# Peptides against a protein of PDB entry 4A54, part 86

Target 1, 94 residues: chain A of PDB entry 4A54
Amino acid sequence: MSVADFYGSNVEVLLNNDSKARGVITNFDSSNSILQLRLANDSTKSIVTKDIKDLRILPKNEIMPKNGTKSPSTNSTKLKSAETYSSKNKWSMD

## One batch from the design tools (peptide; made by RFdiffusion4, then SolubleMPNN)

Design b2_p26_3_s2 (from b2_p26_3, 11 letters changed)
Fold by OpenDDE base, seed 1:
Parts: sequence; structure tokens; C-alpha cells
Structure b2_p26_3_s2 (fold): chain B 94 residues (1-94), chain A 26 residues (1-26)
Amino acid sequence: as target 1 above (94 residues)
Amino acid sequence: METEWIPRKEGETFEELIERLAESLK
């Protein structure tokens, strides 16, 4: 089984510095030993696999609180159509 | 169900760790 078989899986890693990272596996670079995780805020974190001490898979049913992407309230700023004042330049040809 | 932590062994590659993770899910 390869790391690619776990693409899309939600994992938590414990790093050698005792910090934790949680995210979805999006990529693994075997040549550089880099694991890429998509975080809850949709950002990507690259982790050097040598720094990973422990790993676990998180249950699929844990609704990672989707940080509610606040749908940008499209403040429909009604761009008031600037009434093009048709200045009738009466070009009087004389 | 709380998922189990798979501890990395000394000298183990990340690919080998993932293989053990896969075995733990069977």
C-alpha cells in the first residue's frame, strides 16, 4: 500500500517538537520526504516527514468544523448607473 | 471510536509507517 492510497484521508500528525497538525493528505513527495496537508482553513501545509513522530487517521464522520466560509456577503453595492449626462454638445457648424 | 496513534519506529521510513497504518485498519 502506498501513501497515495491515503490521499483524501483526514490525519493528525504528532511532530518531534510535540506540536500537532491536522489535515487532509493532498500530496506526498517521496524524493524530498514532504507530506502536504490541506488544513481546515483550506490552506496547505508542507511537513517534512522526518519530523513526524506519530500518525493517526481521523474518523470520516468527524465533521471537521468547516470553518464556515463566510460566503462573502455580496454587498450588491448597487452601482448606481451614473446617468451619463448626455451633454448634447450642440456642435453648431457655422 | 477514537483512532489509535501509530508510533514511528526508530529508523522507519514514512512509507513503512503508512504501511503499518494500513495494516491497523484491516
Scores: peptide ipSAE 0.684, ipTM 0.926, DockQ to the pose 0.456
Fold by OpenDDE base, seed 4:
Structure b2_p26_3_s2 (fold): chain B 94 residues (1-94), chain A 26 residues (1-26)
Amino acid sequence: as target 1 above (94 residues)
Amino acid sequence: METEWIPRKEGETFEELIERLAESLK
């Protein structure tokens, strides 16, 4: 069985640095030992397979928690142009 | 059913890890 047989499968990998990555297997480069995952935000992550410590396949029925990336409410802090109120110091010389 | 973690063995290739994953699903 090849890695290609798992293309489209949702997996979670534990890396040697104790970080985890979760995504769908989209590609494997055997020459360079690189696994490509599509993440929940539709971005791709390339992982060097030597850095993978543990692997699990996620069941199809597990609703990938859409990490609803709460779009950071772009608090468009409208930089109100500090209207430099040129305080015309009207020096009324009496 | 929570899926089981397949721990990588020392010196194991990624292809061999995937083969063990496939065996765990039979």
Scores: peptide ipSAE 0.684, ipTM 0.926, DockQ to the pose 0.445
Fold by OpenDDE base, seed 5:
Structure b2_p26_3_s2 (fold): chain B 94 residues (1-94), chain A 26 residues (1-26)
Amino acid sequence: as target 1 above (94 residues)
Amino acid sequence: METEWIPRKEGETFEELIERLAESLK
């Protein structure tokens, strides 16, 4: 089973410094050994997995208060291709 | 139901820890 099978799961991790972090698993970088959590305030926290001492899955029924921070709709700012209007400098050679 | 803590073993990779977590849910 891979870490990716737990993407979207709420977890709590106990770190080696005895601090705790709680969030949704959003990504795992196996090459760099980094776990990414989305926190309750919609911020992201990157954790070096070597610093993780213990972990648990949180039951789905704990309604983390979805502070309804609207996911910023990635307004696809249409990069208006600045059509470089090649101003034809009509260099009139008179 | 309170979920149990899975303690990491000495020398265990994070992937191995996740595998044990998966086994605990079965």
Scores: peptide ipSAE 0.684, ipTM 0.926, DockQ to the pose 0.459
Fold by OpenDDE base, seed 2:
Structure b2_p26_3_s2 (fold): chain B 94 residues (1-94), chain A 26 residues (1-26)
Amino acid sequence: as target 1 above (94 residues)
Amino acid sequence: METEWIPRKEGETFEELIERLAESLK
């Protein structure tokens, strides 16, 4: 079985410094021994696997506390489509 | 059901830890 079999799984890791991280496994770099987690805020955290002391799978039904931080309505800055003013250089060769 | 913590063994690779995790889910 590979780490890839757990991609998309929600896990909690206990690190050697006694800190915890919780997130969805998105990637594992075996060459560098780096586990990537997607956190509840949609950010990614890279963890050196040597620093992982303990691991658990979180049950699917554990409602990650959606910290209802209202995603600030990113004002979709309407990329003003730069109307390429086709400068029709009317070369009137008279 | 609270999921069990899988403690890493001394000298264990992360892949081996994941294998033990998989075994715990069976």
Scores: peptide ipSAE 0.684, ipTM 0.926, DockQ to the pose 0.478

Design b2_p26_3_s3 (from b2_p26_3, 12 letters changed)
Fold by OpenDDE base, seed 1:
Structure b2_p26_3_s3 (fold): chain B 94 residues (1-94), chain A 26 residues (1-26)
Amino acid sequence: as target 1 above (94 residues)
Amino acid sequence: METEWIPRKEGESIEELFERIAEELK
């Protein structure tokens, strides 16, 4: 069985420094021993596998709280089109 | 089902760790 069989799985990783990372396995680089996780904020974290102390597979039904990116309410700043009244200088032909 | 933490064994490769995980998920 390969690490690729777990692509798309949600995992939590405990690192040797006691930090934790949670995300979906997107890639594994066997040559460099790097596991890539997509995090809840849609960023990608690369983890050197030698730094992995413990790992668990999270159940599929665990609703990762989609950090609802609150779409910034585009405050429609009404660009008041300053009607620059171009005063047509009436070029008086004398 | 609460998933259990699987500790990495000394000298174990990441591939071997995932093989053990696969066995526990069966």
Scores: peptide ipSAE 0.660, ipTM 0.914, DockQ to the pose 0.508
Fold by OpenDDE base, seed 3:
Structure b2_p26_3_s3 (fold): chain B 94 residues (1-94), chain A 26 residues (1-26)
Amino acid sequence: as target 1 above (94 residues)
Amino acid sequence: METEWIPRKEGESIEELFERIAEELK
């Protein structure tokens, strides 16, 4: 399975420096191990994948969809805010 | 509602991490 199968998915990443980023996966450079996220303000954040500690997929619906397929469908969710923050331990999506 | 965090394993590639995420989404 490739990272490209998740293009268009809304994700939140926790980095090794305890900062968080939230955005839509737009690109992955496998040669350089760089993941690109489009943020709520339409800016692009490039993340070196070695810096990713934890990751979660943010579902479009309140409940995480279980598609039962090998490749998840592009789950595009509306970004509410360009929340890149440091030392935030918990985020709830209601 | 809070979605579950998937922790990266030591030495795990990003591709392997996303494979595990895909399995959880099934």
Scores: peptide ipSAE 0.656, ipTM 0.912, DockQ to the pose 0.449
Fold by OpenDDE base, seed 2:
Structure b2_p26_3_s3 (fold): chain B 94 residues (1-94), chain A 26 residues (1-26)
Amino acid sequence: as target 1 above (94 residues)
Amino acid sequence: METEWIPRKEGESIEELFERIAEELK
């Protein structure tokens, strides 16, 4: 089974330094043995897999505490469709 | 169902760890 089969899974890892990280598996670099987690704040944390002591898959129903930081409504800059005013060259035939 | 912590075994690869996790999820 590949680590890629768990992409999108929410996991919690206990590291050798007794710190914990929780996030969604987004990538695994097998060459460098790096697991990438997307954290609740949408940042990415790279974890060297050798530093992982324990791991658990979180149930899908665990509502990650949405830190209700209202994503600042990125004002969708209305791309003003530059109405290319086709200047109809009025060819005045005199 | 609370998901259980799976401790990594000595010398175990991350792939082998995930294989064990997969077996626990069945």
Scores: peptide ipSAE 0.659, ipTM 0.914, DockQ to the pose 0.554
Fold by OpenDDE base, seed 4:
Parts: sequence; C-alpha cells; structure tokens
Structure b2_p26_3_s3 (fold): chain B 94 residues (1-94), chain A 26 residues (1-26)
Amino acid sequence: as target 1 above (94 residues)
Amino acid sequence: METEWIPRKEGESIEELFERIAEELK
C-alpha cells in the first residue's frame, strides 16, 4: 500500500515536539520524507515524517469547517470590447 | 467509529505506519 492511497484523507498528526497538525494529505515526497498537508486556511504545511510521533485518520463525517474558499473574485475585468474603430482610411486615389 | 491514534513504532517508516493504519481501518 502506498501513502498515495491516502491522498485526500483528513489526518491529524502528533509531532515529536507535542505539537499537532491537522489537514488533508496532498502529497508525499518519499525522497525527502516530507508529508504535505493542506490546512484549514488552505495553506500547505510540509512535515518531515521523522517528526511524526502519532497519526490518526479522521473520519469523513467530521465536518471540517469548510473554510469557504473565498472564490477569488474573478474580477471579470469586462474586457471592454475595444471597439475596433475601423478607421476606414478612405484612401482617396486622386 | 472514533478513529484511534496510531503510535509510530521505533524505526518504523511512514509507509509502514500507513500500512498498519490501513489494516486497522478494514
């Protein structure tokens, strides 16, 4: 089984310094032994796996507060249709 | 089902930890 099988899972990790982190597994770098978690604020935290003391998978039914991703207000810059003023250069051939 | 904390064993890789977690979730 690969760590990748748990991508998208919500996890809580207890670190060796007794701090906790909670987030969704987004990536695992096996070469560097780094687990990436997306946090509730949509930031990414990189955790060195050696620092992980304990881990639990959170049940899907725990309503993580959907931090409402403020949909980036796509400032629909109304591209003002540059009215291509077709300046009809009336080239008056005299 | 309250998910339990799985303690990492000494010298255990993260992959091995996740394998144990997967076994406990079955």
Scores: peptide ipSAE 0.655, ipTM 0.914, DockQ to the pose 0.532

Design b2_p26_3_s4 (from b2_p26_3, 12 letters changed)
Fold by OpenDDE base, seed 3:
Structure b2_p26_3_s4 (fold): chain B 94 residues (1-94), chain A 26 residues (1-26)
Amino acid sequence: as target 1 above (94 residues)
Amino acid sequence: METKWIPMKEGESIEELFERLAKELE
């Protein structure tokens, strides 16, 4: 089974730093072991899987604060090419 | 019903975690 089988699933992740992230799985980078979540504010959060302490799938009926953007209706699995959000880690070495 | 938290095991890949998760959802 691949992580891709869970694309579109709403998950909550507890990180090793005790922070929580909730969002929809949009992508997984297997080479770098990075899970991408779309958050309620439509931003994308990249999570390094080694930082995950616990994970749960949220039931479909839990009213995620759906920002009212339209239910992706029908089957067009337009794999919208995950814009590689090149998180420019602008590590500003200042 | 509140969904159960699944802990990631030490050295476990995310793929392995999702395989375990899938089994719990069946």
Scores: peptide ipSAE 0.603, ipTM 0.902, DockQ to the pose 0.522
Fold by OpenDDE base, seed 4:
Structure b2_p26_3_s4 (fold): chain B 94 residues (1-94), chain A 26 residues (1-26)
Amino acid sequence: as target 1 above (94 residues)
Amino acid sequence: METKWIPMKEGESIEELFERLAKELE
């Protein structure tokens, strides 16, 4: 069985420093022993597995607060086409 | 069913932890 079999699972991790992280397993880097979690704010947290004290799988019925990612209203700043005002510097040679 | 914490053992890899976790879920 591989860590990949748990991709998409919601987990809570207790770290050796007594901090907790909760998120969905998105990736595992076996070369560096790094577990990646997607957090509720859609950010990613990389956890060095040696720092894990305890882990639990959260039941599917725990409504992960879908923090509604307010899609940043891409203010489509209409890049006003900088009209390259070719200022024809009419060099008036006197 | 309250999900149980699975402690990582000293020197245990994360793969081994998940293998134990899988066995507990069966």
Scores: peptide ipSAE 0.607, ipTM 0.902, DockQ to the pose 0.489
Fold by OpenDDE base, seed 5:
Structure b2_p26_3_s4 (fold): chain B 94 residues (1-94), chain A 26 residues (1-26)
Amino acid sequence: as target 1 above (94 residues)
Amino acid sequence: METKWIPMKEGESIEELFERLAKELE
């Protein structure tokens, strides 16, 4: 089982500093051990997993105010490969 | 149903925590 199985779940996280964060799991960076939550104001909070004290899954029936902001469709901005214009140094040997 | 808090154990990875969480939801 992976953290990805819980993407889209609404969670509440208690941190080691006794602060709380509530949001939807949007991503997990396994390389850096960072959990990303989308908050009610549509901002993203990155949480280092070592700072997590406790976690709970919130029941689906708690109507988080769906601020209907459409998840920005990741317009795959085609990184246009900057064609390295090889500046032809015209060495004019005159 | 009241959702239960799952404490992270010392030295436990977040992946292991979510595995435990999954077992509690079944």
Scores: peptide ipSAE 0.602, ipTM 0.901, DockQ to the pose 0.494
Fold by OpenDDE base, seed 1:
Structure b2_p26_3_s4 (fold): chain B 94 residues (1-94), chain A 26 residues (1-26)
Amino acid sequence: as target 1 above (94 residues)
Amino acid sequence: METKWIPMKEGESIEELFERLAKELE
């Protein structure tokens, strides 16, 4: 079984500095021993595996509070179409 | 079901940790 078998799993990692990270496993770099997690804000966190103290898999049903993407209120600034006054310069050719 | 914390052992690789984790999930 490889780390890749857990891609897409939600995990919580306790680091040696007592900080915690929660995210979905997206990648593992075996050469550098780096675990990549996608966080709730869609950012990616790289964790050096030597810094991991404890790990747990979270149940699938824990709705990670999707940080509600504030739908950018599209302030529909009605770009008032500047009526280009086509000043028909009638070049009167004499 | 409360998910169990699995401690990384001294000198253990992450691959070995995930192998242990897999065995606990069986």
Scores: peptide ipSAE 0.607, ipTM 0.902, DockQ to the pose 0.485

Design b2_p26_4_s1 (from b2_p26_4, 11 letters changed)
Fold by OpenDDE base, seed 4:
Structure b2_p26_4_s1 (fold): chain B 94 residues (1-94), chain A 26 residues (1-26)
Amino acid sequence: as target 1 above (94 residues)
Amino acid sequence: STPWVTRKEGESIEDLFNRIVEELEK
């Protein structure tokens, strides 16, 4: 089973620094071991998997408070090729 | 609520997810 099998799953992550993140898995960079989550505010958070302490998959039926963000239309937009955003890994460790 | 699964030392992320699925299926 690959991490890609969990794309679209809503997860909650506890990091080693005791911070928490909740979001939908949108991508996994296997080369760098980075998990990407889409957060409630539609921003993307990159998590280094080595920093993951605990993880849970949230049930589909849990009415996450629909913050009125429009259900991303399942536009099956083909995951456009992850343009290698060589964005500078400013891993801001909050 | 779904259970939290703690990562084991040296465990891959794939193995962690597999364990999570196994726990959900119990």
Scores: peptide ipSAE 0.690, ipTM 0.932, DockQ to the pose 0.559
Fold by OpenDDE base, seed 1:
Structure b2_p26_4_s1 (fold): chain B 94 residues (1-94), chain A 26 residues (1-26)
Amino acid sequence: as target 1 above (94 residues)
Amino acid sequence: STPWVTRKEGESIEDLFNRIVEELEK
């Protein structure tokens, strides 16, 4: 089985420096032994595989906390349509 | 939760993944 078979899998990695990374496997550079993860914030992290201490594959049903894209609160500035009251000055010509 | 698999000394990443799959299929 190749690493490519795991593309799209959600994994958690413990590195030799005791740091952790969690993300979806997007690519593997076999020449340089670099694993690429897409993180929850849509950024990409490159991990040198020699730095990997522990690895686990996360179940598909694990709700990655969707970084709630705060839908930009469209401040619907209600453009108060300035009703230009055209005061029809009916100048009655005498 | 899926178990952590510790990399063995000198183990390739491919071998690590293979070992993970073996554990998941059990």
Scores: peptide ipSAE 0.697, ipTM 0.933, DockQ to the pose 0.513
Fold by OpenDDE base, seed 2:
Structure b2_p26_4_s1 (fold): chain B 94 residues (1-94), chain A 26 residues (1-26)
Amino acid sequence: as target 1 above (94 residues)
Amino acid sequence: STPWVTRKEGESIEDLFNRIVEELEK
């Protein structure tokens, strides 16, 4: 079983610093061991898996109290991966 | 409510999820 099998699952995570996060698993970066969650406010949180203390999968039927905030229009703002390629232009002045 | 599963020392995230599923199937 891979982490990808849990994509779309709603989870709650307790981190080693005692902070909690709740969201839907959207991605897992195996190379960097980073779990990505979509939070209730549609923001994305990246969690380093080594920081995970406890985890639970929430049942589908738990009606998260829909705080009646209107489903904001899914403006899929493409997270511009700011690849700040700091190309150090080594301007070799000969 | 679904149970919390505590990660074991050195446990991979995949193994953690597998244990969670095992607990849910009980």
Scores: peptide ipSAE 0.690, ipTM 0.932, DockQ to the pose 0.496
Fold by OpenDDE base, seed 3:
Structure b2_p26_4_s1 (fold): chain B 94 residues (1-94), chain A 26 residues (1-26)
Amino acid sequence: as target 1 above (94 residues)
Amino acid sequence: STPWVTRKEGESIEDLFNRIVEELEK
């Protein structure tokens, strides 16, 4: 199993300096051993894996405090009601 | 709440995640 299998998972990390970080795994740099998390404020935090003391995966049902990022207003493409152009075929009989 | 897993000395991040999954499947 690779770290990539956990992309999109919500995790909480306790670092060696006793600081905590919570976010979604967005990337892992294997060459530099850096884990990237997207935080609640939509910023990205890079964590050197050697600094990780404890880690937990948060359950899918845990309501992350979604900063009320406005749901992208689905531009309700107003389905322009196809005005049924009743082509009145005026058959002018001459 | 999901359990915290403490990293072992010299443990790779991959091994840590594998241990976490093993604990969740129990």
Scores: peptide ipSAE 0.697, ipTM 0.933, DockQ to the pose 0.570

Design b2_p26_4_s2 (from b2_p26_4 with L7R V17I H21A E25K E26K)
Fold by OpenDDE base, seed 2:
Structure b2_p26_4_s2 (fold): chain B 94 residues (1-94), chain A 26 residues (1-26)
Amino acid sequence: as target 1 above (94 residues)
Amino acid sequence: STEWVERKEGETFEELIERIAEQLKK
């Protein structure tokens, strides 16, 4: 079984510095020993696997706590459709 | 809840994943 079989799995890793990271496995570079995780904020984090002390596969049903940071409602700048007023050249035939 | 799997000394990450996979099949 390869690491690729766990692509899409939610994992928690404990690093050698006692920090934790949680995310979905998106890629593994075996040549460089780098694990890529997609974090809850949709950012990606690359982790050198040598720094991983412990690993936990999270059950599929565990709702990743959506950090309810209200994504600031990007005010959809209404692209004011520049109504190109086609100035109908009134060709006044005199 | 899934259990934490500790990496063994000298174990590759691939080997760690394999052990985890084996545990999940049980």
Scores: peptide ipSAE 0.664, ipTM 0.920, DockQ to the pose 0.552
Fold by OpenDDE base, seed 4:
Structure b2_p26_4_s2 (fold): chain B 94 residues (1-94), chain A 26 residues (1-26)
Amino acid sequence: as target 1 above (94 residues)
Amino acid sequence: STEWVERKEGETFEELIERIAEQLKK
């Protein structure tokens, strides 16, 4: 079984400095020993696995509070259809 | 609540994950 089998799993890690991080495993770089987590705010955090003291896999049913990404208010700038006033240049040929 | 798995001295992260996987199969 590889770390890749846990991609998409929600995990909590305790680091050697006693800080905690929680997120979804999105990637693992074995060559550099880096674990990438997607955090609740949709940002990504890279953690050097050597700094991980403890780890737990969170149950699937734990609703991580989806930080409601405020859907960027697409200011639908109603592109006011510039009424192309075709100024018919009536070129009156005299 | 899921159990915390403590990393053993000298254990690689891959080995830690493998151990967790084995525990989840039980």
Scores: peptide ipSAE 0.664, ipTM 0.921, DockQ to the pose 0.492
Fold by OpenDDE base, seed 1:
Structure b2_p26_4_s2 (fold): chain B 94 residues (1-94), chain A 26 residues (1-26)
Amino acid sequence: as target 1 above (94 residues)
Amino acid sequence: STEWVERKEGETFEELIERIAEQLKK
């Protein structure tokens, strides 16, 4: 079984510096020993696998709280089209 | 909750993943 078989899996890694990262495995570069994780904020983090101390595969049903990007409610500012009544200056021909 | 798998001394990442895969089949 290859690392590619776990693409799309949620994982948590403990690094040698005691920091943790959680994300979905998107890619693995065996030549450079780099694991790529997509984080909850949709950013990508590259981790050197040599720095990984421990790994945990998370269950699929764990609803990663999608940081619901609150779609900014486009407050439709009703651009009140100021109808500039261009007062047609009636050019009175004298 | 899935269990943490500790990397062994000198173990490659691929070998770690293989051990995890074997554990998930059980």
Scores: peptide ipSAE 0.664, ipTM 0.921, DockQ to the pose 0.503
Fold by OpenDDE base, seed 3:
Structure b2_p26_4_s2 (fold): chain B 94 residues (1-94), chain A 26 residues (1-26)
Amino acid sequence: as target 1 above (94 residues)
Amino acid sequence: STEWVERKEGETFEELIERIAEQLKK
């Protein structure tokens, strides 16, 4: 499986500097190790993958805050960037 | 909700994604 299989997926990443980014995976450059996300404001963010500590894949049907309200997550849905989730080394869906 | 997955020491991003993918298939 490749990263490309997750194109269109909503993800949240925790970076080495403890900042978070949330968006839809739009591209991955394997040669340069750059992940591109489409953010809630429709801008794009390029992230060097070495800077990613933790990753969360958001389920399609998860209710996510959006524009001050909660709505189900979709592949194209704008997501609220600032949410706190528990970090675990074992993935589970709650 | 879903859990945060921590990258292992020395793990590449592709390996992380593969591991996550395997977990999603369960």
Scores: peptide ipSAE 0.661, ipTM 0.919, DockQ to the pose 0.520

Design b2_p26_4_s3 (from b2_p26_4, 8 letters changed)
Fold by OpenDDE base, seed 4:
Structure b2_p26_4_s3 (fold): chain B 94 residues (1-94), chain A 26 residues (1-26)
Amino acid sequence: as target 1 above (94 residues)
Amino acid sequence: STEWVTRKEGESIEELFERIYEQLKK
């Protein structure tokens, strides 16, 4: 079984320093033994796996409050393409 | 709440997750 099988799982980690982290597993770097979590604020936290003391998988039903960062509604102001009125300069060669 | 799984001495992260998985299947 690979750590990748748990991508998307919400986990809580207790570290050796007694700090806790909670987030969704987004990536695991096996070469460096680094677990990446997406936190509630959409930031990412990298955890060195050697520092992990305890781990639990949180039930799927715990709706992590998606702090819906209102993606700034880029009011795509439809820049009304100013119809460049090509002023047909009718150069009347008279 | 789901159960905390304590890492064993010398246990790899993969082995930890394997144990977690086995616990979730029960």
Scores: peptide ipSAE 0.693, ipTM 0.929, DockQ to the pose 0.549
Fold by OpenDDE base, seed 3:
Structure b2_p26_4_s3 (fold): chain B 94 residues (1-94), chain A 26 residues (1-26)
Amino acid sequence: as target 1 above (94 residues)
Amino acid sequence: STEWVTRKEGESIEELFERIYEQLKK
């Protein structure tokens, strides 16, 4: 099971500094451990997951977990390996 | 209302959500 299975869920988060946030989970960056919430004013809040003390999922009449959200295919930006055009300067001594 | 789940010491966010999931299945 992944955090992505909870995309679209409405959650309330209590942070270590005793602040609270409520919103819909829109994204999770596993590399940086950042959870993104869409707030009621349609703004996005990024939360460092290590700062999360308590979490609750708010019941939507919809059956959680929504299995179907295809994790957005991380467009692996193929780092175009700079083909080092080895310009073989063939110095043909003619 | 869903119950508050408190993060355990050293617990990852993935493990926290796994515990939440197991609670929702019951």
Scores: peptide ipSAE 0.675, ipTM 0.928, DockQ to the pose 0.475
Fold by OpenDDE base, seed 2:
Structure b2_p26_4_s3 (fold): chain B 94 residues (1-94), chain A 26 residues (1-26)
Amino acid sequence: as target 1 above (94 residues)
Amino acid sequence: STEWVTRKEGESIEELFERIYEQLKK
C-alpha cells in the first residue's frame, strides 16, 4: 500500500510540536518524505512526515481505496522563468 | 469519526497508512 492510495482523503495531522493541520492529501514526495495537504483556503501545506505524531482520516463518504487511478504526478517543476532582464542597453549615441 | 492513529517509533509513513487502512476495513 502506498500513500498515493490516500490521495484525496481529508486528514487531520498532529505534529510533534503539537500543531495541527487539516487538509486533503494531494501529494507525497517519497524522496524527501514530504506530505502535501491542500488546506481549506486552497493553500498547500508541506509536512515533513517525520514530524507527524498522529494522523486521522476524516471520513467524508466511503474512503474506498480508489484502485489505480494513476494520479498524474505532475512534476510541475516550476521552472522559475529566468526573467531575462534584457537590460535595454540604450545606446545613447552622443 | 475515525480514531487517531499514533505513529510508532521508527514507523514509516507508509506503515502508518497501512495500519489506518486496516482499521478502516474493520
Scores: peptide ipSAE 0.671, ipTM 0.928, DockQ to the pose 0.474
Fold by OpenDDE base, seed 5:
Structure b2_p26_4_s3 (fold): chain B 94 residues (1-94), chain A 26 residues (1-26)
Amino acid sequence: as target 1 above (94 residues)
Amino acid sequence: STEWVTRKEGESIEELFERIYEQLKK
């Protein structure tokens, strides 16, 4: 089971410093172990998972297992900034 | 609301969510 299976779930997290965060799971960075929550004010909070002490899922009346929304691997296609070659019109005065 | 699940010592976040999932199935 992956953390991605819980994307879209509303969770409340108690951190080791006794602070609490509540939001919707939007992303998980497995390489860095960072959980991303969207908060009520539409801001995003990144939580290092090692700092999580307690967690609860807040039941939405909606049937939770939202099947695998494939996290769109946003391939950040580096938009190669088309270097607009300013064609310097060398007016050769002849 | 679901019950708080306390992380066990040395437990990964994936393992924590696995336990949560098992609780939700019950």
Scores: peptide ipSAE 0.671, ipTM 0.929, DockQ to the pose 0.505

